# Peptides against a protein of PDB entry 3QIS, part 113

Target 1, 334 residues: chain A of PDB entry 3QIS
Amino acid sequence: PSLELSRREFVFENVKFRQLQKEKFQISNNGQVPCHFSFIPKLNDSQYCKPWLRAEPFEGYLEPNETVDISLDVYVSKDSVTILNSGEDKIEDILVLHLDRGKDYFLTISGNYLPSCFGTSLEALCRMKRPIREVPVTKLIDLEEDSFLEKEKSLLQMVPLDEGASERPLQVPKEIWLLVDHLFKYACHQEDLFQTPGMQEELQQIIDCLDTSIPETIPGSNHSVAEALLIFLEALPEPVICYELYQRCLDSAYDPRICRQVISQLPRCHRNVFRYLMAFLRELLKFSEYNSVNANMIATLFTSLLLRPPPNLMARQTPSDRQRAIQFLLGFLL

## One batch from the design tools (peptide; made by RFdiffusion4, then SolubleMPNN)

Design b2_p15_3_s3 (from b2_p15_3, 4 letters changed)
Fold by OpenDDE base, seed 1:
Structure b2_p15_3_s3 (fold): chain B 334 residues (1-334), chain A 15 residues (1-15)
Amino acid sequence: as target 1 above (334 residues)
Amino acid sequence: SFEELLEEIREEIES
């Protein structure tokens, strides 16, 4: 069997978080026998492609002289954004299109990723006074490394932040401030806030805006700005409540004193963000007559974002654990 | 107030 491929090299320029890009090519059975094709893993890979890439269809049958269109879809989700932001991964892959009883055909995927404040650590963002697209990639790497080291020092209670040598980090990421400031100013009276989805186009504009500027006003509807905050929190490489404290939050869920003690043990940036968000959400709850927001809804929504189970425990989360996590957050909203 | 906290953080971002 043999295939003809219309294209073998694919370039995905300016790949962004949550922005789908598609490239298409055709495969044709120029043989006289039916053939089965499939994308196969390379040696030592578990998957035929990186997590941000997909082929559709990834397998199929072709009759003689049949042609099929294959879509190569590049989409950076929350699961890939962090490793792309850090430069640990890149928009590069090789796909192996295998023909059963035939040869392999290699497809080259290349491109560039544009870093996002979404999927960047709170620690790095607190050190980032300018939009992420203004920060040199080399400095982003250094900021992530330094942020990791400072987080570890903070957890170990070893060193007071030596205020002397480096620019003082922001109390909270500017991106969180921008989102919350906008919501506080314009969305407190928004009916069904956090209950109505935003527009995908507006979400992309908001993300691009936060990545490239410090706007006076965030573009889009209040619903889109609200959803952008949720997406931001979801995309964090580590949740606002660090994984190390997850179990202690559950164990303390019914003791408000212990809950506050647990939060006090968060790294400074995480603790500040948590307190800031809780303050905002308590303000939002004052407008419940207008926005239809209640403490149980907010606690249920934000618990999954702020208090995520560690990856090793995610598959083992019980309904009781979820209820404790909600109860933990309720103690800061009420 | 929460508004005062927003303004404090704004000043820090603009500094």
Scores: peptide ipSAE 0.437, ipTM 0.937, DockQ to the pose 0.796
Fold by OpenDDE base, seed 2:
Order: C-alpha cells, then structure tokens, then sequence
Structure b2_p15_3_s3 (fold): chain B 334 residues (1-334), chain A 15 residues (1-15)
C-alpha cells in the first residue's frame, strides 16, 4: 500500500491557552490495494502525539483512489498549559502515519506558544508586576525556579534568608485582583452569578487581556468574568490550598480554630489569595437576594477549585472527603 | 473592610 500526502509540515503560530487551532491535509490512496492508516506512537512513547495535539481521524480505511481529510488540532487545556508556560514542553512534535503492511509517513509539527497567566503558579505571578507577555521567557524560567524555592522555604519555616535585591512580591497576583475587583464592582447584583456560563469568545478576550495588559476594566459579561476566575483557579499548577495541606484541611473541617491555623501555614501568596477570595465571596453572599448565590453553592463550587486532592489521591476521594472539604470552606464563608 | 483591602492591593500593583 502507498499514500500521497498533500502536506507533511505544519506550523502552529501563536498558540494560546484554550484557543483551538486546526491545520488540515489530505491523504490519498495512490496504490492498487485498500489500506488501513493509523497514527502510531514513536519508539518509547505511549501516545501518538503530545497532549495538546490531536489528529482527526486518527485511523481509517482508504479504498484505491480514495481521499480523506485529516485535521490536526492544537488545543492547550489546563492539563498542558503549565508545562508550556515554563518552556518544559514546546509546540513541536513528530507524528507517524502508519500504513498497515506499508510505510511510515512522518509529519512535522512546529510552532510557538504564547505564555499565559493561566496555569502559572501563584508564587511566580506575585513576582510579576507586568503582564506575563511582557516578561522575557528567560525571566519566566527564573521566576518559576525562585518561586519554587520560596514556597519550599515558606513551608519549612526556614529563616528568611536575606531578601536580596529581589523586588517585593505582590500580596496577590494582579490577575486575581483584577478579576475580583471587577466582580465586586460590577457583578454583586448579577443574577445567577457563577451559575450561568460565560461566552467562549469573551473568555478568550479576558484571558488575552490579562496576559497582555493591566486593564482598567475587564471585557465581557459578568458571567464571563466570573467563569474566567474559575478557569484561572482550575488552571493553577498548585491549588490555592497547597496539596501538602489537603488532608489537614479535611481533618480540621469541623474545627474553625484549627481550620484557621491550617490556612496560616500556607505560603504567603497562597494564604493571601485564599483570604482575599474568602473575603470577596463573603461580600458576594451579602447580595444573595440579587445574585441568587448562597454559601452552599459557593462552597461546593469553589471547594473543587481551591481544595483539590493531591494527584495520587484524586481517584480515591470519597463522598465523605468531599463533604469535609466543603465544610472546611463553609467555615470561611459564614 | 474589603474595599480597603482592594485599595491596598491596587496601590501595590500601581507602584
């Protein structure tokens, strides 16, 4: 069997978080026999492509002289955003299009990723006084490394080494401040806040706005701004409540005094963000007659974002653990 | 207040 491919090289320019890009090509059976094609893993790979890439269809049959269109879809989800922001991964791959009893055809995928404040650590963002797209990639790497070291020092209660000439970190990421300030000013009276989905186009505009600027006003509906806050919290590589404290939060869920002690042990940026979000959500609850928001709804929604089980425990979360996690958060909303 | 906290953080971002 043999194929003719209309294209073998694909370039995805300016790949962004949550923005789908598509490149299409044709494959034609120029042989005399039916063929089965499939994308196959390279040697030592478990998957035929990186997590941010997909081929559709990824397999199929072609009769002699038949042609099929294949879409190469690039989509950076919350699951790929962090490794692309850090430069650990890149928009580069090689796809192997295999013919059963035939040849392999190699497709080259290349491009560039544009960093996002979404999927960046709270520690790194607290050190970013400018939008992430203004920060040189080399400095992003340094900020992530420094952020990891400071998180570790904060958790270990190590004596603050002399704060060398590093600029004082922000109390909270400017992106979180911008989202919450907007919601507080404009969305407290919004009916069905956090219950109505935002618009995908507006979400992309909000993400691009936060990545590229410090706006006076965030674009989009209150629902889109509210959902952008949820997406931001969901995309954090380390949740607002660090994984190291997860079990202690569950164990303390019915003792408000111990809950406050657990939160006091968070890294400074995480602790500040947590307190800031809880303060905001308590303010939002004062407007429950207008926004239809109640403490149980908010606690249920935000618990999954703020108090995530560690990856090793995610599959083992019991309904009791979830209820304890909700109860933990309720103690800060009431 | 929450408003005072917002302004404190604002001043820090704008500095």
Amino acid sequence: as target 1 above (334 residues)
Amino acid sequence: SFEELLEEIREEIES
Scores: peptide ipSAE 0.436, ipTM 0.937, DockQ to the pose 0.804
Fold by OpenDDE base, seed 5:
Structure b2_p15_3_s3 (fold): chain B 334 residues (1-334), chain A 15 residues (1-15)
Amino acid sequence: as target 1 above (334 residues)
Amino acid sequence: SFEELLEEIREEIES
């Protein structure tokens, strides 16, 4: 069996968070026998491609002189955004198209990724006074490493934060401030806030706006700005409530005094963001007659974003654990 | 107030 491929090299320029790109090619059976094709893992890989790449179809059957179109889809989700922002991973892969009882065909995937404030740590963002697209990639790596080291030092209570006035971290990321300031000014009276989905085109404009500028006004509907805040919180590499405090939050869920003590043990940036978001959500609840927002809806929605189980415990989360997590957050909304 | 907190953070971002 043999195949002819219309293309073997693919370049994905300016790959962005949540923006789908597609490249297509054709495979043709130029042999005299039917053939089965499949994308197969490389020697040490569990999957035929990286998490941000997909082939469709990934397998199939071709009669003699039959041709099929294959789509290569590049999509950076919350699961790949952090490792691409840090440069730990890149828009590079090799696909192996296997022909049963035939030859392997290699496809080269290349391109460039544009960093996002989405999927960047709270610690790194508090050190970024400028939009992430203005920050050199080398400096992004340094900011992530320094942020990790400062977080660990803060948790250990060992070294006072270097209070050098010019390099003082922001109290909260400017991106969170921009989203919340907009929602507070324009969305407090918005009917069905956090219940109506945003527009995908507007969400992409908001992401691009936050990655490239410090706008006076965020573009899009109040629903799109509200969903952008949810996407931002979901994409955080570590949730606003650090994974190390997850179990203590569940254990304290019915004691408001212990809940406040647990929050006081968060790293400074995480603690500030938590208090800021809780203050904002309490303000929205004052307008419940206009925006249809209630404490149970907000607690249910934001608990999954702010108080995520550690990856090793995610498969073990019980309905009781979810109820305790919601109760923990309710103690800050009421 | 929450508004005062928003303004404090604004001043920090614009500095």
Scores: peptide ipSAE 0.451, ipTM 0.940, DockQ to the pose 0.805
Fold by OpenDDE base, seed 3:
Structure b2_p15_3_s3 (fold): chain B 334 residues (1-334), chain A 15 residues (1-15)
Amino acid sequence: as target 1 above (334 residues)
Amino acid sequence: SFEELLEEIREEIES
């Protein structure tokens, strides 16, 4: 069997978080026998492609002289955004299109990624006074390394040695401030806030706005701005309540004094963001008659975002653990 | 207040 491919080189320019890009090509059976095609893993890979790439269809049959269109879909989710933001991964891959009893055809994927404040650590964002797209990519790596070291020092209650040489970090990321300030000013009376989905186009505009500017006003509906806050919190590489404190939050869930003590042990940035979000959510609850927001709904929604089980415990989370996590958060909303 | 906290953070961002 043999195939003819219309293209073998694909370039995905300006790849962004949550923005789907598609490149299409045709494969044609120029042989005289039916063939089965599939994308196969390379020798050391478990998957035929990187997590941000997909082929559609990834397998199929072609009769003699049949042609099929294959879509190469590039989509950066929360699962790939962090490693792309740091430059640890890149928009580069090689796909192997295999024919049963035939040849392998290699496809080259290339492109560039545009960094996002989504999927960047809270610590790094607190060190970014400018939009992430204004920060040189080389400096993003340094900021993540420095942020990790400062997180560890903060958890160990070590006094920062070099308070004098680096710019003072922001109390909270400007991106969180912008989202919450907007919601506080314009969305406190919004009916069904955090219950109605935003628009995908508006979400992309909000992400692009936060990545490229410090706006006076965030574009889009209150629902889109609210969902953008949820997406931001979901995309964090380390949740607002660090994984190291997850079990202690569950264990303390019914003791408000211990809960506050656990939060006091968060890294400064995480602690500030947590307190800021809790203060904001308590303000929203004052307007419950207008926005239909109640403490149980908010606690249920935000618990999954703020208090995530560590990756090693994710598959073992019990309904009791989830209820304790909700109860922990309720103690800060009431 | 929450408003005072918003303004404190605003001043820090604008600095």
Scores: peptide ipSAE 0.461, ipTM 0.942, DockQ to the pose 0.807

Design b2_p15_3_s4 (from b2_p15_3, 4 letters changed)
Fold by OpenDDE base, seed 3:
Structure b2_p15_3_s4 (fold): chain B 334 residues (1-334), chain A 15 residues (1-15)
Amino acid sequence: as target 1 above (334 residues)
Amino acid sequence: SFEELHEKIREEIYS
């Protein structure tokens, strides 16, 4: 069997978080026998492609002189955004199109990724006074390394870090502040806030706006701005409540004094973001008659975002653990 | 208040 491929090189320019890109090519059976094709893993890989790439169809049969269109879909989700932001991974891959009892055909995937404030650490974002797209990639790496070292120092040393000659970090990321500022000004009376989904186009505009500017106003509906805040919190590499404190939050869920003590042990940026978000959400709850928001809904929604189980425990989360996590947040909303 | 905290953070962002 043999195939003819219309294209073998694919370039995905300016790949962004949550923005789908598609490239298409055609494969034709120029042989005299039916053939089965499939994308196969390379040596030592478990998957035929990186997590941000997909082929559709990834397998199939071709009769003699039959032709099929294959779509190569690039989509950066929350699962790939952090490693692409740091430059640990890149928009580069090699696909192996295998023909049963035939040859392998290699496809080259290349491109560039544009960093996002989504999927960037709270520590790094607190050091970014400018939009992430204005920050040199080398400085992003340095900010992540410095952020890791300060987090470790803050855990080991109860001593206030001497504010060395580096610019004072923001109390909270400007991106969180911008989202909250919009919601506080314009969405307190929004019916079905956090219950109505945003528009995908508006979400992309909000992400691009936060990555490239410090706007006076965020574009899009209140629902899209509200969903953008949820997406931001979901995409954090480390949740607002650090994984190391997860179990202590569950254990303290019914003791408001211990809950506050656990939060006081968070790294400065995480603690500030948590307190800021809880203060904001308590303000939204004053408008429950207008926005249909209640403490149980908010606690249930934000628990999965703010208080995530560590990856090793995620598959073992019980309904009791989830209820304790909700109860922990309720103690800050009431 | 939330508002007092929010405005302090505004000053830090736009300084």
Scores: peptide ipSAE 0.777, ipTM 0.985, DockQ to the pose 0.881
Fold by OpenDDE base, seed 5:
Structure b2_p15_3_s4 (fold): chain B 334 residues (1-334), chain A 15 residues (1-15)
Amino acid sequence: as target 1 above (334 residues)
Amino acid sequence: SFEELHEKIREEIYS
């Protein structure tokens, strides 16, 4: 069997978080026999492509002189954004299109990624006084490494935060402050806040706005700004409540005194963000008559974002663990 | 208060 491919090289320019790009090509059976095609893993790979890439269809059957269109879809989710922001991964791959009892055909995928404040650590963002797109990629790597080392030093209680770093870190990321400032000013009376989905186009505009500027106003509806805050918290590589404290939060969930002690042990940036968000959410609850927001809804929604189980425990989370996690957060909303 | 904390963070961002 043999195939003809209309294209073998694909370039995805300016790939962004949550922005789908598509490239298409045609394959044709120019042989005299039917053929089955499939995308196959390279040597030592478990998957035929990187997590941000998909082929559709990824397998199929072609009669003699039959043709099929294949879509190559590039989409950076929360699962790929962090490694692309750091430059640990890149928009580069090789796909192997295999013919049963035939040849392998190689497809080259290339492009560039544009960094996002979404999927960047709280520690790094507290050091970024400018939009992430103004920060050189080399400096992003240095800020992530320095942020990791400071988190470890803080957890070990060994070294006082070196007050000698010439630029004092922000108390919370400017991106969180900008989203909360908009919601506090304009969304306190918004009916069905955090219950109505935002618009996908407005969400992309909000992400691009936060990545490129420090705006006076966030674009889009209050629903889109509210959902952008949820997406931001979901995309964090380390949740606002660090994985190391997850079990202690569950164990303390019914003791408000112990809950406050657990939060006091968070790294400075995480502790500041947690206290800031809890203060904001308690403020929104005062307007429950207008915004339909209640403590149980907010606790249920934000618990999955702020208090995630460690990756090794995700598959083992019980309904009891979820209820304890919700109860832990309720103790800060009431 | 939330407002006092929010304004303090504003000053840090726009300094």
Scores: peptide ipSAE 0.777, ipTM 0.985, DockQ to the pose 0.890
Fold by OpenDDE base, seed 2:
Structure b2_p15_3_s4 (fold): chain B 334 residues (1-334), chain A 15 residues (1-15)
Amino acid sequence: as target 1 above (334 residues)
Amino acid sequence: SFEELHEKIREEIYS
């Protein structure tokens, strides 16, 4: 069997979080026999491509002189955003298009990723006084390394080493503050707040706005701004309540005194974000007659975002664990 | 209050 490929090199410029890009090419059976094609893993890979890449179709049959279009789809989800923000991964891959009893055809994928405040750690964002797209990539790496070291120092209760001439970290990431400022000003009376989904186009505009600027006003509907806050919290590499405290939150869920003590043990930035969000959500609850927001709805929604089980426990989460997690948050909303 | 905390963070962002 033999194939002709219309293209073998693909460049995905300016790849962004949650923005789908597509490149297409044709494969033609220029042989005299039917062939089966498939994308196959390289020798050391479990998958034929990186998590942010997909081929469609990824396999198929071609009769002699038949042609098929293949789409290469690039999409950065919450699962790939953090490693792309750090530069640990890049928009580079090699696809192997295999022919049964034939040859391998190599496709080169390249491009660039534009960093996002979505999927960046709270510690790093508290050190970013400017939009992430204004921060040199080298400095992003340094900020992530420094963020990890400060989280560890905070958890170890190490005496703050003399903070050298590093600018004082923000109490809360500016991106969270901007989202909350918009919602507090404009969304307190919004009917079905956090219950109505945002628009995908508006969500992309909000993400791009937060990545590139410190706006006076966030673009989009109140529903899109509300959903952007949820997406932001979901995309955090470490949830607002650090994984190390997850079990202690569940164990304390019915003791409001112990719950407050557990939160006091969070790293400074995480503790500040938690207290800030809980204060904001209590303000929204004052407008429940207008926004249809109640404590049970909010606790249920935000629990999955703020109090995530550690990855090793995700598959083992019981309905009882979920109810304890909800009860933990309710103690801060009531 | 929430407002006092929110305004304090505003001052830090725009400083």
Scores: peptide ipSAE 0.776, ipTM 0.985, DockQ to the pose 0.877
Fold by OpenDDE base, seed 1:
Structure b2_p15_3_s4 (fold): chain B 334 residues (1-334), chain A 15 residues (1-15)
Amino acid sequence: as target 1 above (334 residues)
Amino acid sequence: SFEELHEKIREEIYS
């Protein structure tokens, strides 16, 4: 069996968070026998491609003289955004198109990723006074390394930040402040706030706006700005409530004093963001007659974003754990 | 208040 491929090299320029790119190629059975094709893992890989790449179809049968279109889809989700922002991963892959009882055909995937404030740590973003696209990649790496070290020192209750030599970190990321500023100014009276989905095109414009500028106004509807805040919180590599405190939040969920003590142990940036968001959400609750927002809805929605189970416990989360997590947040909304 | 905190953070961003 043999295949003819219309293309073997694919370049995905300016790959962005949540922006789908597609490249297509054709495979043709120029043989005299039916053939089965599949994308196969390389040696030591578990998957035929990186998490941000997909082939569709990834396998199939071709009759003699049959041709099929294959789509190569590049999509950076919350699961890939952090490793691409850090430069730990890149828009590069090699696909192996295997022909059963035939040859392997290699496809080269290349391109570039544009960093996003989405999927960047709160610690790094607090150090970024400028939009992430204005920050040199070398400085992004340094900011992430420094942010990790400062988080560890803060968790260990080590020496207070020597405020003297470095630019003072922001109290909260400017991107969170910009989203909240818009929502507070324009969305307090928005019917079905956080219940109506945003528009995907507007979400992309909001992401691009936050990555490239410090706007006076965020583009898009109030629903899109509200969803952008949810996406931002979901995409955080470490949730606003650090994984190390997850179990203590559940254990304290019915003791408001202990809940406040647990929050006081968060790293400075995480603690500031948590307090800021809780203060904002309590303001939105004052407008419940207009925005249809209530404490139970907000607690349920934001629990999955702010108080995520550690990756090792995700598969073990009980309905009781979820209810405790909701109760923990309710104690800050009421 | 939320507003006082929000405006304080504004000053930090635009400083």
Scores: peptide ipSAE 0.777, ipTM 0.985, DockQ to the pose 0.886

